# Peptides against a protein of PDB entry 6GMG, part 360

Target 1, 331 residues: chain A of PDB entry 6GMG
Amino acid sequence: DSDDRVTPPAEPLDRMPDPYRPSYGRAETVVNNYIRKWQQVYSHRDGRKQQMTEEQREWLSYGCVGVTWVNSGQYPTNRLAFASFDEDRFKNELKNGRPRSGETRAEFEGRVAKESFDEEKGFQRAREVASVMNRALENAHDESAYLDNLKKELANGNDALRNEDARSPFYSALRNTPSFKERNGGNHDPSRMKAVIYSKHFWSGQDRSSSADKRKYGDPDAFRPAPGTGLVDMSRDRNIPRSPTSPGEGFVNFDYGWFGAQTEADADKTVWTHGNHYHAPNGSLGAMHVYESKFRNWSEGYSDFDRGAYVITFIPKSWNTAPDKVKQGWP

## One batch from the design tools (peptide; made by RFdiffusion4, then SolubleMPNN)

Design b2_p29_3_s2 (from b2_p29_3, 17 letters changed)
Fold by OpenDDE base, seed 1:
Structure b2_p29_3_s2 (fold): chain B 331 residues (1-331), chain A 29 residues (1-29)
Amino acid sequence: as target 1 above (331 residues)
Amino acid sequence: SAEDAKKAQLINEYGKEAERKAAELEAAK
């Protein structure tokens, strides 16, 4: 399949973006215009505006994942993921609920499982953990100090994460972040880093050895958060899309939304930045568009997905890709 | 990885369709 993907051209550093288009509570623009906004708002390193590099433009051109990629500085690894699942609701609905007319048992169970995830609580958990991590980072000048601080913070909050293994993605996430090791990034100094959040939507029924029903309607037992910690084992996420339920039906494998480090306390007022598809201005898909959505619009997702995870990673504090306040669109 | 990028490309072919569906659902509300 010919890679119709094209890297967007460079935009002049001082070029102001055109106004975004409102669309059902979202702000939408073409990728080139997002680059302009990005350069004006998010490009700053050490307080200096930067032109988006060719490499960054190439990353961005990959679509929804590209937005997270360019802002986080690395391809998403999704290792430190959080969600919230209401086990009691799930059990109760399975026991007392009934399939809808024409709904199979497998479809019913998959739907009930999907509905048992609380996106807001999952997001809140990730924010809570990111806050703890940021406190642990603040005055830590080496990894050992960071880890000690982190353990202390968790102990003070009686957080179940304190019991995680030292090799857990929770404790290893910082050391595994490329920008932490970079001279112009963290330079191995945790205090130069901050925790940021992005979200991934994906399909639960990815096990090829499982039943066709699970692949079509979801695996109710897959990608549940661990009790107490909220950690999701993402090791089985292989970017496999939902299986078609009818001939000719196709589903997308994932969606990514960038949140960063917004301080807005009301989840519903937070802004999530995401892309539709890879940039193919001369292809059938057309130009890539970037969306800035409110949490409600982001968390709703698509029928393509029955799982949402909120992932923590790290970026240098010198980057402005994760500001405290994000404004939706452009005037 | 290059492989992940390729996968991302293949997946996003349906992104436009997903967005269209979302828009249609919103327009129907």
Scores: peptide ipSAE 0.020, ipTM 0.615, DockQ to the pose 0.059; fails the geometry check
Fold by OpenDDE base, seed 2:
Structure b2_p29_3_s2 (fold): chain B 331 residues (1-331), chain A 29 residues (1-29)
Amino acid sequence: as target 1 above (331 residues)
Amino acid sequence: SAEDAKKAQLINEYGKEAERKAAELEAAK
């Protein structure tokens, strides 16, 4: 029940975190302790530590999305999303593969579709695009300069994104970022901004007008990336969870993981920060916990989800919520 | 898998529902 949500109390600015604990190959801590870490490591504005504000603590309290929210500075819009889908694999498996024992055709197709997504390639595509954007942002002091640079970079790489419409989320993402317009943020100067990445896990079978089988086992055709660009149309993502396949079964609607702007070239060594649920220390769910997971742990996802998207947004370079290196856990 | 089951315990539907509500509130601004 969302009514049980509580905003975590303020933590003293200089309070050091307690040690994180290992949990399923990831580092885990309670939200209050994450706030302490955040203040020590990620809170910096123009090199100065900041206490997490009440507003930020409130954002954080919403759970997994809260981690991305507080670090990106805005609620995720998910408009600039990337994935990788192996269409040949999908077609071949559908043609030559066989349902497992007890697996329905719909379940088989849904599973094959899920397995045809490559999380690593999707992540790499997002990183590639973010890098292009960052180069375009560099030394661009107005949006026009940024867009011109971006087009040039895309042309040099023969990237299909160069053919996107000017109103595409790809080109409009920066101007639609609140922190870009803020005086203490980008102040309308692209060179003060950097591209960052987060990931969303969600369910493909969200169309209420579709078959029950698609809602239960996935829609094999939904949320595929466009060929060449890797862009995923997220407009149909309405945060609808997977439909139960058995009585009493329930699924969550999404999960968010924060990557930021880590420079680690090995995807497997990148750290993803995410939360389990909204903070309800006095409720049945209990206190919110924050996890710092390696890519392997993050990308595995849950059975609740059959899609993973890697989303690009922007934050001011003056923020330290997306450092080049993220250390897992504490100390 | 057993691992998936364990991982599934880390997230809660009700928590995610609250996050959905947050999205709706933000969209209304």
Scores: peptide ipSAE 0.023, ipTM 0.686, DockQ to the pose 0.205; fails the geometry check
Fold by OpenDDE base, seed 5:
Structure b2_p29_3_s2 (fold): chain B 331 residues (1-331), chain A 29 residues (1-29)
Amino acid sequence: as target 1 above (331 residues)
Amino acid sequence: SAEDAKKAQLINEYGKEAERKAAELEAAK
């Protein structure tokens, strides 16, 4: 019941976090303690530590999306999303594979499609593109300069993104970022912004006009990346969960994980921050917990989801919500 | 939206359960 959501109280600026709890490659803590860590590590604006505002605490209270929300400064729009899909693997498995015992054809096809996505390659593509964008941002003092730099970088790398329409999410993402336009943010200066990454897990079978089988077992053709670019059309993502396959079964609509701008070259060592549910300390769900997971733990996802997208957005360089290095847990 | 938040809630409950199951599997080894 969403009515049980509560905004976490303010934490004193100098309050140090309690130790996180290690759990299966993750570090876990209650949301209030994450706020303490956030204030010590991620809150800095222009090098000065800040108390998390009431507005930010309210955003955070929404759970997994709240973690991405507070760190990115905006509710996720998911417009600039990347993934990697092995079409040859998919076709080969459909042709030469067979359903498991008790598995329907639709279930088989959905599973094969899910397994044909490569989370690591999808993440790598997003990182590659973010790097290109960051180079384009570095010395650009207006949007036109940024776009020109971006096109040049893409041309030099022979990247298929160079052929995207000027109105595509790829080229429009910066100008559509609220913090880019803010006086204390980018102030319309691209060189004051940097690209950051978060991930969304969601269900492919969201089309209500499609077959029940697709809603239950996935739509093998939905949310595939475009060849060459890796771009995923997210326009049909309506936060609709997987349909139950049996009475009483229920699935969650999405999960969000915050990566930011870590420079760790080994994907497996990168840290992803996410929440379990909205903060309901007096409700049935209980207090919100925040997890810092390694890539393996994040990318595995849950059976609730058959798609993972890696999304690029932008934040001001003056924010420390996306540092080069993220340490898991506390201390 | 509140609806979005509710949907996010379900993921985390399953995550905890998955972790618990993983721990149980490791303990069973």
Scores: peptide ipSAE 0.024, ipTM 0.598, DockQ to the pose 0.027; fails the geometry check
Fold by OpenDDE base, seed 3:
Structure b2_p29_3_s2 (fold): chain B 331 residues (1-331), chain A 29 residues (1-29)
Amino acid sequence: as target 1 above (331 residues)
Amino acid sequence: SAEDAKKAQLINEYGKEAERKAAELEAAK
């Protein structure tokens, strides 16, 4: 019950975090302690440490999306999403593979499709595109200059994204970012912005008009990236969870993980920050916990989800919510 | 496995529902 949600109290600006605890190969802490870490490490605006505002604490209190929300400065729109799908693997496995014992054909196909996504390649594609965007932003002082730079960069790399429509989320993402227009943000100056990445896990079988099997076991054809660009059409993602396969079974609708703009070249060493549920310290769910996971832990996901997308958005360079290096846990 | 079950408890349906509501509120601005 969302009525049990509580906004975490303010933490003193100079309060240091307590040590994080290990949890399944990741670092874990309660939300209040994450706020302390956030204030020490990520809160800086123009180099000055800031207390997390009431509004930011409220955003954070909503759970996994709250972590991405507070760090990106806006609720995730998920419009500029990337993934990688191995079509050959999918076809070959369907042709030559067989269902496991007790596995239905639909379950087999859903599983094979899920396994045909390459999370690492999807992430790398997003990083590649973010890098291109950052180069385009660097010396652009208006949107027109940014777009021109972006097109030039894409042309130089022979990137299929150069063929996207001007109205595509790819080209409109910057102008649609609230912080870009804010006086204390980008102030309409692209060179004051940088590209950042977060990830969303969700269910493919969201089409209400599709078969029950697809809703239960996945839709093998849904949310595939476009060849060449890697873009995923997220327009049909309506936060609909997986359908139960047995009585009493229930699935969650999504998970979000914040990456930001880490420069670590080894994907396996990158840190992803995410939350478990909304903050309900006096409710049945309990206090919200925040996790800092390595890529392997994040990308593994849950059985609730069969898709992972890597999404690009923008934040002001003056924010420190997306530093070059993220340390797992505390200290 | 027991570990998988515990991992599955890391995220909660009710929490995610609350997050969806937050999105709706944000979109209404």
Scores: peptide ipSAE 0.022, ipTM 0.643, DockQ to the pose 0.223

Design b2_p29_3_s3 (from b2_p29_3, 10 letters changed)
Fold by OpenDDE base, seed 5:
Structure b2_p29_3_s3 (fold): chain B 331 residues (1-331), chain A 29 residues (1-29)
Amino acid sequence: as target 1 above (331 residues)
Amino acid sequence: SAENAAKAALINAYNAEAAAKAAAEAAAR
């Protein structure tokens, strides 16, 4: 029950975190200890360490989305999302493959679709685009200059995104970022902003008008990236979980993982920060835990989800919530 | 396996209500 959610208490600014616990390749800690780490490592504004505010602690308390929320400075809108889908693999497997023993046709098709997504390539595409955007931002002092730079960069790279219209989430993302407009943020100066990445895991079968099979086993045609651009239309994502396939089965509606702006070239060495659930220390769910996972652990996802999107947003360069290097765990 | 069980236990709560509240709060700001 949402009524059980509690905002974690403030942590002293200079309090050092306790060691994280290793958990099968990831580092794990309770939310209060993450706040301590966050204050030491990620809290810096204009180079000065800050205590996590009550507002930020409240955002964080919402669980997996809270980690992305506190670090990005806004609730995820997921409008600028990327993925990679192997259409040839999908078609070939549907044609030549067969359902496993006990697998329905719908289950087979859903699985094949899920397996046709390449999480690493999706992530790579998002990083590529973020890099282009960052180059466009670097010396642009107004939005017009940014957009012009962006178009030039895309043209130079022969990127299909150059054909997107001006109303596309790709071109409108910056202007729609609250921190871009804030005086202490971007102050309408693109050169003060940088592109950052987070990931969302979710279920494809969210259409209530579709078959029960699609809701249970996935919609093979839903949330595919556009060819060439890799853009995913997220407008149909309404945070609807997978439908139960058996009595007593239940699924979570989404998961969010924060990457930020790490420069590590090896995807497998990148660190993804995420939470398990909203903070309910006095409730049945218990305290919120925060995980720092390697890409392999993050991208694996759960049976709850058959889609992974990599989303680009923006934060002020003065924030240290997206450093070039992220160290897993503590110390 | 214990590892799989541990992984599966990472996300163990439905976030719909929390998400709705978060979205509402975000919109109010």
Scores: peptide ipSAE 0.025, ipTM 0.672, DockQ to the pose 0.213; fails the geometry check
Fold by OpenDDE base, seed 4:
Structure b2_p29_3_s3 (fold): chain B 331 residues (1-331), chain A 29 residues (1-29)
Amino acid sequence: as target 1 above (331 residues)
Amino acid sequence: SAENAAKAALINAYNAEAAAKAAAEAAAR
C-alpha cells in the first residue's frame, strides 16, 4: 500500500555516508545513506553542494523510479526509448528450437523473444544517440539551432533517425523537458543541457485484450525496436505487471536504473543506480534500499520483466547528477 | 543460489500504487 510510504528525513549537508555493503557485485545501502552520498557527490548545482530538498526526498521515496526521478529532475516519461532486437535469432530459434520440458508454446515464444533482445547493443545505441544529441546541443542557443544541428549530425551519419517526424519523441524530447525551460536550468538554451540515459525494465504482455498466455508469458511482438532507428514505441506501456501463473504469485510492475552520462567506454564497467521499493520503514516492506550495480547485474533483470529499454532524457549541465565518472559504493 | 535469491530480493514488492501516485504528482506540475 502506497499509504505506507514515508519521505526520508533530511540529512545534514556535511554528513558523510556510511560504507556501502557489497552484495554479489552490487553496492547496497539504505536510502538515508544514499541521500548522504548524493549530497556529497551528485547534489552539486554550479559546483556547489546542495542538501536534498523535501521534494527531492519525496521523489526518491518512490523506490526504483525515485532514483531516476531525483537525478533526472522529472518523473520518467520513457518516450525516447531504444532497444536492440535480433530478428534473425528470433526467427531461427522459433523455427529450429523447441520448448523445454514442461514449457508451453506460449512460454517458449515469450522466452525466445526475451532472449532475442541484446541489452548491450540497446545500451550502446542509446549512448550513440545521446552522443549525437550532445554534439547537437553543444553550440545551439535555441531549439531551432539544436534541431538543425541534430538533423545535420544524423544526415552525416546516415542515421535513420533523420527521417523521424518533427513531433516524434526524438525531436520533441528537449522542448518537453521541464528543466530545459527553467531559469536556473537550461533557460531555453540547449547548450546548457546534456543528454542522459536511464533504463526501464517492464513486461511486454500488457494488452488486456490479448490472450491470457501473452499476459502470463509475454507478447513476443510487443515493444520491439523499429529497424534502423532502434526506437521503441512505449505508448502502450501502462506499468501493468506480468500476470500470475499460479495463485498467490505476484510480479512487480517495473524497475528503473540510472546511468546518467558516464563516459566509461566499457559497458561492463558502467554503474547503474536503482532502488528496490518505496520507502516504508514502518511498514511490511521496510526501508528503501539503493543499489549501485554494474551493467551485467542491471541488464540481467528479473523474471518480472521481459523487456528492457534504454531511455534518453536531458538535464542541465550545471547538475552533477550525471557525472562522467561514477564510483560504485562508498568509500 | 544465494546470488539468485539476493537478486530476487532486490525488488520484493509491487510498486503499482506508488508509481500511479508519482505519475499523478508529476502530471500536476
Scores: peptide ipSAE 0.025, ipTM 0.701, DockQ to the pose 0.210; fails the geometry check
Fold by OpenDDE base, seed 1:
Structure b2_p29_3_s3 (fold): chain B 331 residues (1-331), chain A 29 residues (1-29)
Amino acid sequence: as target 1 above (331 residues)
Amino acid sequence: SAENAAKAALINAYNAEAAAKAAAEAAAR
């Protein structure tokens, strides 16, 4: 019940976090303690520590999406999304594999499709593209210069993204970022911005006009990346959860994980920050908790979801919400 | 299991979506 949501109170700027606790290989803490860590580590604007504002605390209180929201500065639009799908593996498994005992054909096809996505390759593609964008942003003082640099970089790498339409989310993402236009943000100067990454987990079987089997077990053809570019059309993602397969079964609508701009080359050592649910300290759900997970723990996801996308957006370089190195937990 | 524990923590996130989306839309206006 959204009516039970409460905005966490302000934390003193100088208050140090309490130690995080281990939770199934992750570091876990209550939202108020995450605010303390955020103020010490991630709050810096132009090198100056800031108290999390009431607006930012309000955003954070929405749970998993709130973590990405407060760190990116905007509600996720998910327009510039990447994934990796092994078409050959999918076709081979459908042809040569068989349903497990008690597994329906639709369930088998949905599972095989899910397993044909490679989260690590999807993440790597997003990082590759973010790196290209960051090079294009460097020393570009207007959008025209940025776009010219971007096209040149893509041409040099023979990247299929060079063939995208000028109106594509790929080319329009920067101009559509609110913080790019803000005086205290990018101030319309691309060189003041950097590309950052977050991830979304969601359900493929969201089309209400499709079969019940697709809604229950997944749509094998939905939300596949375009060959060559890795771009995923997210326009049909309406945050609709998986349909129950048995009475009393329920699924959640999405999960969001914040990566930012970590430079760790080993994907398995990267840290992903996410929340469990909206903050309801006086409700049945209880207080919101924040998790810092390694990539393996994040990318594994839940049975609620059969798709993962890695999304690129932008933040001002003056923000410290996406540092080169993220330490898991506290201290 | 780790999944079950984490899922239990996420189950109630569904109700937050409508509010979050509404808030985001309001902020974008």
Scores: peptide ipSAE 0.032, ipTM 0.734, DockQ to the pose 0.182; fails the geometry check
Fold by OpenDDE base, seed 2:
Structure b2_p29_3_s3 (fold): chain B 331 residues (1-331), chain A 29 residues (1-29)
Amino acid sequence: as target 1 above (331 residues)
Amino acid sequence: SAENAAKAALINAYNAEAAAKAAAEAAAR
């Protein structure tokens, strides 16, 4: 019950974290200890360490989405999302493949669709686009200059994103970022902002008007990236979980992982920060835990989800929530 | 398994709605 959610207490600014513990190939700690790490490593504004505010602690307390929320400075809108889908593989497998023993046709199609997504290529696409955006931001002191720079960069790379409509989330994302407009943030100066990345895992079969089979086993046609751009239309993502396939079975609605702006070239060495559930220290779920996972651990996801999107947003360069290097765990 | 328990403890639809409402309220301030 969400009524059991509690805002974690404030941690002293100079309190050092306790060591993280290994958990299924990732580093794990309780939320209060993550706050301690956050204050030491990620809290800096204009080079000055900050205590996590009550508002930020409240955001964090919401679980996996809370980690992305506190680090990005806003609740995830997921508008600028990227993925990679191998359409040829999908078509060929549907044509030439066969359902497993006991597998329904719908289950087979859903599985084949899920397997046709390439998480690494999706992540790489988002990183590529974020890099282009960062170059466009660096020399722009107003939005018009940013957009002009962005178009030039895309043209130079012969990127299909250059053909997107001016109202596309791709071009409007900066404008729609609250921290861009804040006096202590971007102050309407693109050169004060940088692109950052987070990921969302979710279920494809969310259409209530679709067949029950799609809701149980996935919608093979839903949330595919557009060819050339890699953009995913996330407008139909309503945080609806997978439908149960057997009595007593239940699925969760989403998972969020924070990457930020790490410069590690090897995707497998990148660190993704995420939470398990809302903070309920006095409830049945217990205290919230925060995980720092390598890309392999993050991208594997759960059976609850058959889609992964890599989303770009923006934060002020003065924030240290997205450093070039992230160390897994503590110390 | 402990992993399965952790997975099952991810945010449900109700929690997501609450978060969205909180975000909207924060943006209005």
Scores: peptide ipSAE 0.026, ipTM 0.705, DockQ to the pose 0.284

